Peptides against a protein of PDB entry 4A54. Designs and how they scored, part 61

Target 1, 94 residues: chain A of PDB entry 4A54
Amino acid sequence: MSVADFYGSNVEVLLNNDSKARGVITNFDSSNSILQLRLANDSTKSIVTKDIKDLRILPKNEIMPKNGTKSPSTNSTKLKSAETYSSKNKWSMD

## One batch from the design tools (peptide; made by RFdiffusion4, then SolubleMPNN)

Design b2_p20_6_s4 (from b2_p20_6, 7 letters changed)
Fold by OpenDDE base, seed 2:
Structure b2_p20_6_s4 (fold): chain B 94 residues (1-94), chain A 20 residues (1-20)
Amino acid sequence: as target 1 above (94 residues)
Amino acid sequence: SELEKELEKKLNESLEELKK
């Protein structure tokens, strides 16, 4: 499996400095190890993968960036909505 | 969900491989 399999997924990235970024995965530069996200304001953010502490896929019921798409799913299953996570520096997955 | 956790795991594994 490759990062490209997750293009179009809405994700939340926790960085090493404990800041967070939310966006749709639009590209990955394997040569430079750069993950590109489209943000809610239609801007792009480039993140060096070594700066990523953790990453999660956002459920469909969370706020989506402009022109965002659903998280990955199988043909036979639909992703379920999850509860809104706290805005605290807590990293959890439902 | 279990599906989301599995997908997250696979994505993180892919990223970790690229960090090497």
Scores: peptide ipSAE 0.307, ipTM 0.802, DockQ to the pose 0.087
Fold by OpenDDE base, seed 1:
Structure b2_p20_6_s4 (fold): chain B 94 residues (1-94), chain A 20 residues (1-20)
Amino acid sequence: as target 1 above (94 residues)
Amino acid sequence: SELEKELEKKLNESLEELKK
């Protein structure tokens, strides 16, 4: 299974610095090992794969980024605005 | 759901392989 199999999925990424980003997986740059997310404000965030501590697929009961595609496994509700979360000690899975 | 958790696991496994 490859990263490309998850294109269009709405995800929350926990980075090594404990910050969080939410977005739709739109691309993976294999040359540079960069994961690309479309955020709620339609901007793009590029994340180096080595900086990812953990990644989860957002459940259908959570708000998804605006203009995001429907997750293959979940339904989504659009966010009003994009948010990037500062470093937190708390990380929980559903 | 169980399906979501399985996909999440597979995605994380794929990412770990890329880090090697």
Scores: peptide ipSAE 0.309, ipTM 0.805, DockQ to the pose 0.096
Fold by OpenDDE base, seed 4:
Structure b2_p20_6_s4 (fold): chain B 94 residues (1-94), chain A 20 residues (1-20)
Amino acid sequence: as target 1 above (94 residues)
Amino acid sequence: SELEKELEKKLNESLEELKK
């Protein structure tokens, strides 16, 4: 499997300096080990592969915020930790 | 999706191999 198999995928790249970049994989330069991403503003960012700490593929439904379109607020529904309703079994011995 | 996670793993593995 090659990096080219992932062209067109929307990804989030975590760099060694803990910065993040999001974009669509448009190209990979194997000779220089450079991954190219198209960003939401249609600019291109080149990332040296050695600087990548981690890469994740974003769900297809995650629309990259285009310039001016509000990022769909992923309502992180805070899964309120299900309060373990400790049902106090009040054994009413009435 | 589970498939996306698998692909992500494969992509990361491919990138790690290129770093060697």
Scores: peptide ipSAE 0.311, ipTM 0.810, DockQ to the pose 0.103
Fold by OpenDDE base, seed 3:
Structure b2_p20_6_s4 (fold): chain B 94 residues (1-94), chain A 20 residues (1-20)
Amino acid sequence: as target 1 above (94 residues)
Amino acid sequence: SELEKELEKKLNESLEELKK
C-alpha cells in the first residue's frame, strides 16, 4: 500500500516539535519524502516525513472549516443501466 | 471507527517504510 492510496484523506499530523497540522493529503514527493497538505485556508503545507511523530485520520464528521471542499460526494454514478431503448426502427416500406 | 484505525495503521506503516 502506498501513500497515494490516502490522497484526499483528512489528517492531523503531530510533528517532532509537538506542533500540529491539519489538512487534506494532496501529494507525496517520494524523492524528497515530503508530504503535502492542503490546509483549511486553502494554503499548502509541505512536511518532511522524518519530522512526523504521529499521524491520525480525522473522521468525516469533524467540522472541517465550511469552505466547500465537497466531500467527495460518492456520486454513486448510478450507472444508469443503458436502457437499451430499442428504438423500433419503424421501417416504413414504400 | 475500527476501519479508520486500520487505515491509520496502514498509513503509519507506509510512512515508516519510507523512512528506512
Scores: peptide ipSAE 0.305, ipTM 0.807, DockQ to the pose 0.101

Design b2_p20_8_s1 (from b2_p20_8, 8 letters changed)
Fold by OpenDDE base, seed 1:
Structure b2_p20_8_s1 (fold): chain B 94 residues (1-94), chain A 20 residues (1-20)
Amino acid sequence: as target 1 above (94 residues)
Amino acid sequence: DKEREELTKKLKEALEEALK
């Protein structure tokens, strides 16, 4: 799979400085190692990949940016949300 | 959930491969 297959996915990114960003993946520049997210306020944040400590795909039922998002899928498997994740220091997956 | 975890893993792998 390519990064482009995940465009539209809502993600939470943990940076090396322990700050977090949440947004929809809109673009990835491999040449410059930049991941772009559309934030809740519809602005775009560019993140240098080397500054990413961790990331995760958020459930579809999470609060989404105004312009929406698309759940990632692999083959016939579509992501189904089970529980709402509350943003906290502990990383968890349902 | 487990499915989302797997997708996350795939995304991480895709990023890693793209940066090689």
Scores: peptide ipSAE 0.638, ipTM 0.923, DockQ to the pose 0.556; fails the geometry check
Fold by OpenDDE base, seed 4:
Formats: sequence, structure tokens, C-alpha cells
Structure b2_p20_8_s1 (fold): chain B 94 residues (1-94), chain A 20 residues (1-20)
Amino acid sequence: as target 1 above (94 residues)
Amino acid sequence: DKEREELTKKLKEALEEALK
């Protein structure tokens, strides 16, 4: 599979500095090793892959915030609002 | 869940392969 197969997926990215970013994968630049996420506010965050400590695909059936973000992928579904924070929070995968 | 874990694994693998 290619990274492009995951465009539209809602992901949580744990960075090396223990901060986290949540968003929808919109693009991947293999030449520059940059993963792009669309955030809840429709802005784009570019993440250098070397800065990624870990990542996970988020469930679609999570409680939707009032201002949810629609997936830009062909499988357009409402997503839990993307968020970023500078501190490490506990996370788990179901 | 298991499905998301597998998908996550595949995504990680895809990233790894793309960066080789």
C-alpha cells in the first residue's frame, strides 16, 4: 500500500517533542518527507516525518464535537475535530 | 480495535517504504 491510500484518514501524530497533532492526511511529499494534515480549523500542518515518534489512525465513531471536520477524502465522513497540543497526553487504541 | 491497529501498521509501513 501507498501513503496515498490513507488520504482522508484521521490520525493522531505524536511528535518527538511529545506534542501531538490531530488531523486528516491530505498529502505526502516523499521527496521532502513531509506529511500534511488538515486541522479542524481547515488549516494545513506540515510535519516532517523524522519528527514523528508515533502515529495512529483514529476511530470514525468517536463522539463528534459540535464543530466536526469533514474528511477531504472520497470517503467523506464526519471526523472528530482535529487538535494540537504541546504536551503529551495519554492515548490508546481500541 | 484490531482493524485500526492493522491499518495503522500498514500506514507506518507505507511511510517507511516511501522514505527508503
Scores: peptide ipSAE 0.651, ipTM 0.924, DockQ to the pose 0.665; fails the geometry check
Fold by OpenDDE base, seed 2:
Structure b2_p20_8_s1 (fold): chain B 94 residues (1-94), chain A 20 residues (1-20)
Amino acid sequence: as target 1 above (94 residues)
Amino acid sequence: DKEREELTKKLKEALEEALK
């Protein structure tokens, strides 16, 4: 599989500085190793891959762009529906 | 869930391969 197969996936990215970003993968620049996320406010965040400490795929509806914006669909990735993480560990997966 | 965990693993692998 390629990174492009995951375009449209909703992800949480933990950076090396312990900050977090949540958004939909919109692009990956392999030449420059840059992952682009569309955030909830419809802005785009470019992340250098080497700055990523960890990442995970989120349920489709957990953190999404605001109304009026469209999210790309994934090519071959199945996304889960919204789930509650209130009682879960920070990086717990179901 | 387990399925998302597997997808996450695949994404990480895809990134790793792309960065070689």
Scores: peptide ipSAE 0.627, ipTM 0.923, DockQ to the pose 0.557; fails the geometry check
Fold by OpenDDE base, seed 5:
Structure b2_p20_8_s1 (fold): chain B 94 residues (1-94), chain A 20 residues (1-20)
Amino acid sequence: as target 1 above (94 residues)
Amino acid sequence: DKEREELTKKLKEALEEALK
């Protein structure tokens, strides 16, 4: 599989500085090692992959923290994911 | 969710391969 297969997926990225970003994967630049996310406010965040400590795919309906918005309706997830997230652990996948 | 865990794993693998 390629990264492009995950375009449209909603992800949470944990950075090396312990900050977090949530957004939809819109692009990946392998030449520059940049993962691009569209955030809840429709802005774009470019993340250098070496700065990523961890990441996870979020359910389609998980609320994005910054603006209290759900995943943008305009973004179609190519891969099926869980519709709801009710885990007490923010990083739980189950 | 095991499905999301598997998808996450695949994404990480895809990133790793793309960065080689």
Scores: peptide ipSAE 0.621, ipTM 0.924, DockQ to the pose 0.550; fails the geometry check

Design b2_p20_8_s2 (from b2_p20_8, 9 letters changed)
Fold by OpenDDE base, seed 3:
Structure b2_p20_8_s2 (fold): chain B 94 residues (1-94), chain A 20 residues (1-20)
Amino acid sequence: as target 1 above (94 residues)
Amino acid sequence: DEKLEELTKKLKKALEEILK
């Protein structure tokens, strides 16, 4: 299992200084060991993993930040088939 | 609750493996 398997999970993080952060896991920087959370106000918080004292995954029913994660509207971009409008260039030969 | 606890444990383990 990798941290990437938990992208989109809502978590509560307890830091070593006893402060708490709550948000959705959006990214993990393995090179720098930084966990990125999206908070309720749509801001992002970067947390150094070594500063984490404890964490827990929250149930879906808790007040998730209304991040309108617009379900990827499969905007079926109807590729409107370029109807080649044959513009009949009426060449009026005078 | 048990499922969330297990998932939490897996996440913690994944983070610990990266820190090694």
Scores: peptide ipSAE 0.549, ipTM 0.881, DockQ to the pose 0.627
Fold by OpenDDE base, seed 1:
Structure b2_p20_8_s2 (fold): chain B 94 residues (1-94), chain A 20 residues (1-20)
Amino acid sequence: as target 1 above (94 residues)
Amino acid sequence: DEKLEELTKKLKKALEEILK
């Protein structure tokens, strides 16, 4: 499988600095290894892949960014405002 | 959710392959 197979998936990304970002995967720059996420406020966040500590695909019951697409494995979820999370927030997988 | 966990693993693997 390739990263492109996951375009449209809603993900939570844990960065090496212990910050978290949530968004829909919209693009991947293979030349620079940059993952692009559309956030809940419809802005775009570019993440260098090497800065990713961990990630997970969010379940259908998790809040999705505005104008996001359905995850390949889940249905569309409710929209919410964009937020940045700390490592202190609960990290769980359904 | 086991399916989501599996998909997450596949995504992580795909990213790891790019970093090689």
Scores: peptide ipSAE 0.539, ipTM 0.879, DockQ to the pose 0.669; fails the geometry check
Fold by OpenDDE base, seed 4:
Parts: C-alpha cells; sequence; structure tokens
Structure b2_p20_8_s2 (fold): chain B 94 residues (1-94), chain A 20 residues (1-20)
C-alpha cells in the first residue's frame, strides 16, 4: 500500500514541535519525503515527514472548519432597470 | 472507529516504508 492510496483523506498531523495541522492529503513527494496537505483555507502546507510525530485519519464527517467562506451573498442588487419614465410632458396646448 | 484506526495504521506503515 502506498501513500497515494490515501490521497483525499482528511488527516490530523501532530508535528515534533507539538503543533497540529489538519488537511486533506493532496500529494506526497517520495524523493524529498514531503507530505502536502490542503488546508481549510484552500492553501497548501508542505510537511517534511521526519517532522511528523503522529497522525490520524479523520472521519469524513468531521466538518473541516469550513472557513465559512460565506459565499458572498451576491446581493444581486437587481439593478432596477431605470425605466426611463420618459414622462413625455404632453403639453396639451389647449 | 476501528476502520479509521486500521487505515491510520496502514498510512503510518506506508510512510515508514518510504523513510527506510
Amino acid sequence: as target 1 above (94 residues)
Amino acid sequence: DEKLEELTKKLKKALEEILK
């Protein structure tokens, strides 16, 4: 079994400095022993494997804190088509 | 979840094999 079999898995990585990273495995560079994670903010973090103290695969249902990129509510300001009320001043000249 | 634990074990093993 290869690391590539786990691409797309959501993992929590504990680093030697006791910091944690959470993300989806997107790539593994075997030549340099670098694990790449896509983070919740869609950025990519490269982790040297030797710096990993421990890791675990997370359940799919663990809501990666969706940085609620609130889809910008495109307030489609319905540009009210300025109906140019051409108020034709019908000057009725009696 | 036993399944996740097993998968984690497999992933760890895969990483260890590359470091050898």
Scores: peptide ipSAE 0.549, ipTM 0.882, DockQ to the pose 0.598
Fold by OpenDDE base, seed 2:
Structure b2_p20_8_s2 (fold): chain B 94 residues (1-94), chain A 20 residues (1-20)
Amino acid sequence: as target 1 above (94 residues)
Amino acid sequence: DEKLEELTKKLKKALEEILK
């Protein structure tokens, strides 16, 4: 399985500086190890993979950066429905 | 969520393999 299989997935990324970013995976630059996320304001954030402390895939029905978008699923995988993460500072896996 | 954890693990592994 490659990173490209996760294009369109909504993820939450915890960086080494303890900041968080949430967005849809739009691209991965393998040459430079840069993960690109589309954020809620429709801007793109580039994250160097080595700066990622942790990450998790969010449910496909979670709030997406763009209206009308949804996280993709593969033949063998299904994403769960949305959960409420607002006002939470808890890092957990679902 | 076990399924999301599994997917997350797969994504993390995919990223780690490229960094080798």
Scores: peptide ipSAE 0.549, ipTM 0.880, DockQ to the pose 0.549; fails the geometry check

Design b2_p20_8_s3 (from b2_p20_8, 8 letters changed)
Fold by OpenDDE base, seed 1:
Parts: structure tokens; C-alpha cells; sequence
Structure b2_p20_8_s3 (fold): chain B 94 residues (1-94), chain A 20 residues (1-20)
């Protein structure tokens, strides 16, 4: 399998600095090892993979806190909201 | 969710392959 097989998936990324980013995987730059996420505000966040501490694919039925923006739907997972925030202790998966 | 856990692990492996 390749990273491209997961394009359109809604993911939560935990960074080495304990900040989190949530968004839809839109691209992966294999030459530079950069993962691109589309956020709820339609902006793109580029993450260097070496800065990733952990990640998880979010369930389709997960309701995320509203970020004041409507999130676009995807074929694999509907994005309710995506945001970047500071350290959070809560980390669970269904 | 066991299925999502499996998919997550596959994604992690896919990323790791590029880093090696």
C-alpha cells in the first residue's frame, strides 16, 4: 500500500511538540516527505513526516467541535471540522 | 474500531516506507 491509497481520509496528526492537526489528506510529497492536509477553513497545512509523533484515521461518524466553518465532504470520510491546537491529553479511537 | 485501527497501521507503514 501507498500513502496515496489514503487520500481523502480524515486524520488526526499528533506532532512531536504535542500539538494536533486535523484534516483530510490531499497530497503526499515523497521527495520531501511532506504530508498535506486540507483543514476545515479550506487552507492547506504541510507537515514534515519526521515531525509526526502519531496519527489516526478518524471514524466517519465522529462529531468534532465546531470550528466556525463548514467542512467539505470526501468520498472516504466526511470532514465535520479540522483545526490545529496545542497539547491535548485526550487520545482515543473506536 | 478495529477496522480503523488496521487502516491506521497501514497508513503508518506506508509513510515509514518512504522514510527508509
Amino acid sequence: as target 1 above (94 residues)
Amino acid sequence: DEELEKKTEELKKAIEKVLK
Scores: peptide ipSAE 0.615, ipTM 0.909, DockQ to the pose 0.696; fails the geometry check
Fold by OpenDDE base, seed 4:
Structure b2_p20_8_s3 (fold): chain B 94 residues (1-94), chain A 20 residues (1-20)
Amino acid sequence: as target 1 above (94 residues)
Amino acid sequence: DEELEKKTEELKKAIEKVLK
């Protein structure tokens, strides 16, 4: 199997500096060994694989925080599911 | 989840193959 077989998977990446990144695998540059993740804020993070200490695939039901989760620098930070409540301003015009 | 663990290991192996 190739890394491309896992595109679209939601992953948590533990870096060598003990920070964590969570996102969807969108691309892998095999020549440069760079893993690209789409984060909850729709930004893209590029991770050099040599900086990865560990990674895991997350279950599909695990709510990705919609608002840009800052990579927690600590080993144990529970990523709070930021439910982006779309406040639909329902202007009820009577 | 055993399935997710298996997939995770496969992903790790896929990355390692590129690094060799």
Scores: peptide ipSAE 0.635, ipTM 0.911, DockQ to the pose 0.794
Fold by OpenDDE base, seed 3:
Structure b2_p20_8_s3 (fold): chain B 94 residues (1-94), chain A 20 residues (1-20)
Amino acid sequence: as target 1 above (94 residues)
Amino acid sequence: DEELEKKTEELKKAIEKVLK
């Protein structure tokens, strides 16, 4: 199992300074050991894992940040087929 | 919830593996 398997999970992180952060795991930098969370206000918080005292995965029913994950509105851009309006250039020859 | 606790421990282990 890798940290990437938990992307999209809602977590509560308790830091060594007793502060708490709550958000969705969006990324993990393995080289620098940095956990990235998306918070309720859609901002991102980067947490160094060595500063984590404890963490827990939250149930789906807790107030998840309204990830306005706008379902990719498949705006089916109806490529309106360029109706080639053949503008009949009426060449009126005078 | 036992399932959430298990997943939490798996996540903790996944993080710990990177730190080693």
Scores: peptide ipSAE 0.641, ipTM 0.911, DockQ to the pose 0.639
Fold by OpenDDE base, seed 2:
Structure b2_p20_8_s3 (fold): chain B 94 residues (1-94), chain A 20 residues (1-20)
Amino acid sequence: as target 1 above (94 residues)
Amino acid sequence: DEELEKKTEELKKAIEKVLK
């Protein structure tokens, strides 16, 4: 199994600086070990994998902090607003 | 969700394989 098998998955990434990013995996640069996420504001965030402290795949029904907005689970879904979290170390899995 | 946990671990393993 490769990272490409997870393109379109919605993930939450915890970085080494304890910030969090949420987005859909759109690409993975294996040569440079860079994970690309499409954020809710439709921008792209590039994350060097060595800077990742932890990550999890989000359920399709995961709700974003913005009222009435749910996180998409596929690449085909357009996001509305970017989400960044700070100083959170608790994870929940279903 | 056990399924999401399993998928998450698989993704982590896929990333780790590239880093080696």
Scores: peptide ipSAE 0.627, ipTM 0.909, DockQ to the pose 0.702; fails the geometry check

Design b2_p20_8_s4 (from b2_p20_8, 8 letters changed)
Fold by OpenDDE base, seed 3:
Structure b2_p20_8_s4 (fold): chain B 94 residues (1-94), chain A 20 residues (1-20)
Amino acid sequence: as target 1 above (94 residues)
Amino acid sequence: DKELEKKTKELKEALKKALE
């Protein structure tokens, strides 16, 4: 499997600095090791993969606030956060 | 969720392979 197989997936990324980002995977640059996420505010965040501590794919049926962007997947998945948020948020794998 | 966990693992492995 390739990273491209996961384009359109909604993910939560935990960075080495304990900050978190949520977004849809839009691209992966293997040459530069950069993962791109589309955030809830429709902006793009570039993350260097070496800075990723952990990540998880989010469920499509997760209840999220209205203030967000839907996933381009067949079943619309909302993004909870438009930007990186604090490590105080709950971190669990479903 | 075990299915999401499996997919997550697959994504992690895909990233690992892409960086080799």
Scores: peptide ipSAE 0.666, ipTM 0.928, DockQ to the pose 0.668; fails the geometry check
Fold by OpenDDE base, seed 2:
Structure b2_p20_8_s4 (fold): chain B 94 residues (1-94), chain A 20 residues (1-20)
Amino acid sequence: as target 1 above (94 residues)
Amino acid sequence: DKELEKKTKELKEALKKALE
C-alpha cells in the first residue's frame, strides 16, 4: 500500500528535536520526501521525512484539526490552536 | 490498540518504500 492510502488520517509526529506535531495527513511529496499535515488551526505544516524520529496514528478521540473527523462517541470537542507539543510523552497504542 | 499499531506500522512501511 502507499502513503496516499493514509490521507485523512490523524497522526502525531515526533521530530528529531523532540518536539511533536499533530495533524491530518493531506499530502506526501515522494520526490522531496515531504509530509504535509493540516494542523488544529487549519494551517499546513510541511515536514521533511528525515526529521521524523517517530510517528503514530491517533484514535479519533484525540485532538483533531478543526476540519478533521470527529469521534462518534464524543458529543463536544474543544480544539486547541497549538501546533506542537514538546512536553507530552504519550506513545501508547491501544 | 493493536489496530492502530498495525496501521501505524503499515504507514511507516509505506513511507519507507516510497523513499527507497
Scores: peptide ipSAE 0.671, ipTM 0.928, DockQ to the pose 0.700; fails the geometry check
Fold by OpenDDE base, seed 1:
Structure b2_p20_8_s4 (fold): chain B 94 residues (1-94), chain A 20 residues (1-20)
Amino acid sequence: as target 1 above (94 residues)
Amino acid sequence: DKELEKKTKELKEALKKALE
């Protein structure tokens, strides 16, 4: 299984500096280990994989200002608002 | 959600392999 199998998944990424980003996985540069997320404002954020402390795939029905995907194979890429934060510490899955 | 946890784990492993 490769990272490409998860393209289209909506994820929350916790970085080593404790900042967080949410977006849809659109690409992965294997040569440079860079994960690309499309944010809610349709911009692309490039994240060096080694800078990722943790991540989770967001459920589609999670109550938040953003649409998520419940499975990696879902083509849903709708995001309501771009969000980068450092205050949220809860990582729960149903 | 156990399924999402599983998929998340798989994604993490895929990323980990890419760093090796």
Scores: peptide ipSAE 0.659, ipTM 0.927, DockQ to the pose 0.714; fails the geometry check
Fold by OpenDDE base, seed 4:
Structure b2_p20_8_s4 (fold): chain B 94 residues (1-94), chain A 20 residues (1-20)
Amino acid sequence: as target 1 above (94 residues)
Amino acid sequence: DKELEKKTKELKEALKKALE
């Protein structure tokens, strides 16, 4: 299966610097290894995959970002800083 | 949640494959 099968999933991303970003997966640029998240404020943030230490899919009952549509695939290398969320340091799944 | 755990693993594998 592909990353695209998970578009619309709400995820928490743990970065190598131990900061966290939370959002809905809207796009993945395989050419540039960039994962795009729609944040709670409806903005889109691009994360370089190599900066990801870990990630998890969140349950639907957690705080969700605003609804957004799938972003078009692009080869843009433009990165935006991911917002750091104060979230539980819990990575175990139920 | 075992279902979410499974999906998370699948996503990780999908990312891994996409980056190979």
Scores: peptide ipSAE 0.663, ipTM 0.928, DockQ to the pose 0.686; fails the geometry check

## One batch from the design tools (peptide; made by RFdiffusion4, then SolubleMPNN)

Design b2_p21_1_s1 (from b2_p21_1, 11 letters changed)
Fold by OpenDDE base, seed 4:
Structure b2_p21_1_s1 (fold): chain B 94 residues (1-94), chain A 21 residues (1-21)
Amino acid sequence: as target 1 above (94 residues)
Amino acid sequence: MEYLVEIEEKDGKTYLKFVKK
């Protein structure tokens, strides 16, 4: 199994300095031991593998916000609570 | 340089380790 088998995988990287990064594995430079991640903002981050404490593969169900997919703006259609205007039908039988 | 990829499953999470050969 090679690193290339995981290209396109969403990952969470915990660094030795306790910082975290999330992105998609786009490349691995074996000569320099550098892992490249595409971040949510479409920028590329290079991480030296020696600085990685833990690297977790995220399950496919965790939709990492792809840059361009606008989180569906839940148009909270404020359901205008139809104030039931209680029209008091005053049936004045007179 | 060749790398060995190790896969570890712990607490329902999958981890990758890159080991330099």
Scores: peptide ipSAE 0.508, ipTM 0.877, DockQ to the pose 0.602
Fold by OpenDDE base, seed 3:
Structure b2_p21_1_s1 (fold): chain B 94 residues (1-94), chain A 21 residues (1-21)
Amino acid sequence: as target 1 above (94 residues)
Amino acid sequence: MEYLVEIEEKDGKTYLKFVKK
């Protein structure tokens, strides 16, 4: 499983400076450790992963304001709602 | 460069962590 599996996911990023960013994951540069988000205003924000304190995947039911861009049918790889147990799932990305 | 991506569920929320190998 790679970060690419999360492309198209809505996320909330909490940075080390306590600022927040919300957007859709569009790309991850593994060489530079940069996560790219498309923001609500259609701008792109690049975030260095070292600056990320927390990254949360937003549930699909959270009403992001309808900017009408057709969410590409993300093959919802059902992130199996891991049962309520605090389980850490780990996967590697090359 | 290899990364380990960790998924953590806490308080009903899903979090991702990027860990450099």
Scores: peptide ipSAE 0.459, ipTM 0.859, DockQ to the pose 0.443
Fold by OpenDDE base, seed 2:
Structure b2_p21_1_s1 (fold): chain B 94 residues (1-94), chain A 21 residues (1-21)
Amino acid sequence: as target 1 above (94 residues)
Amino acid sequence: MEYLVEIEEKDGKTYLKFVKK
């Protein structure tokens, strides 16, 4: 498994200085051990892996504020929850 | 330099660890 397998993943990075960064993994420089993140403001942050205390993969359901970059149209199958309004018209004929 | 990615699951969270080979 390579770091490239996680390109495009949203992550929360906890640094050794206890600062946090959130972004999308865009690149990993294996030669220099640098992880590149795209931040919410569309800027790029380079993080040396030795400075990473923890790196967590964020679940896809965490609504990152959609900055206008088209999330790859995962065909969100609009689960049309057909709320079958069973209008039980209980015509009680009294 | 080769890196291994270790995946750890803790408390329902997924963590990545970069390990230098």
Scores: peptide ipSAE 0.493, ipTM 0.872, DockQ to the pose 0.725; fails the geometry check
Fold by OpenDDE base, seed 1:
Structure b2_p21_1_s1 (fold): chain B 94 residues (1-94), chain A 21 residues (1-21)
Amino acid sequence: as target 1 above (94 residues)
Amino acid sequence: MEYLVEIEEKDGKTYLKFVKK
């Protein structure tokens, strides 16, 4: 079994400094011991394997936080409540 | 350098360990 068998897998990496990274495994450089992750923002993070405390494979059903594509701001068109201008025509009969 | 990938299951979670050969 090789690291390549896990390319495309979503992972959570816990580093020795207690920082965490989540991404998809895109490459492993065996010569330099570097794991490459594609992050949610489409950037690439390179991690030296010696700095990895734990690496967990995430289940496929775990929704990676999609970078919140801002749901198209439904411009809530403020339906200006039609102010019912009750024009009280005060007919002053004189 | 060859690496062995070890799979560990703990508390219902799957972990990968990179071992240098």
Scores: peptide ipSAE 0.478, ipTM 0.869, DockQ to the pose 0.528

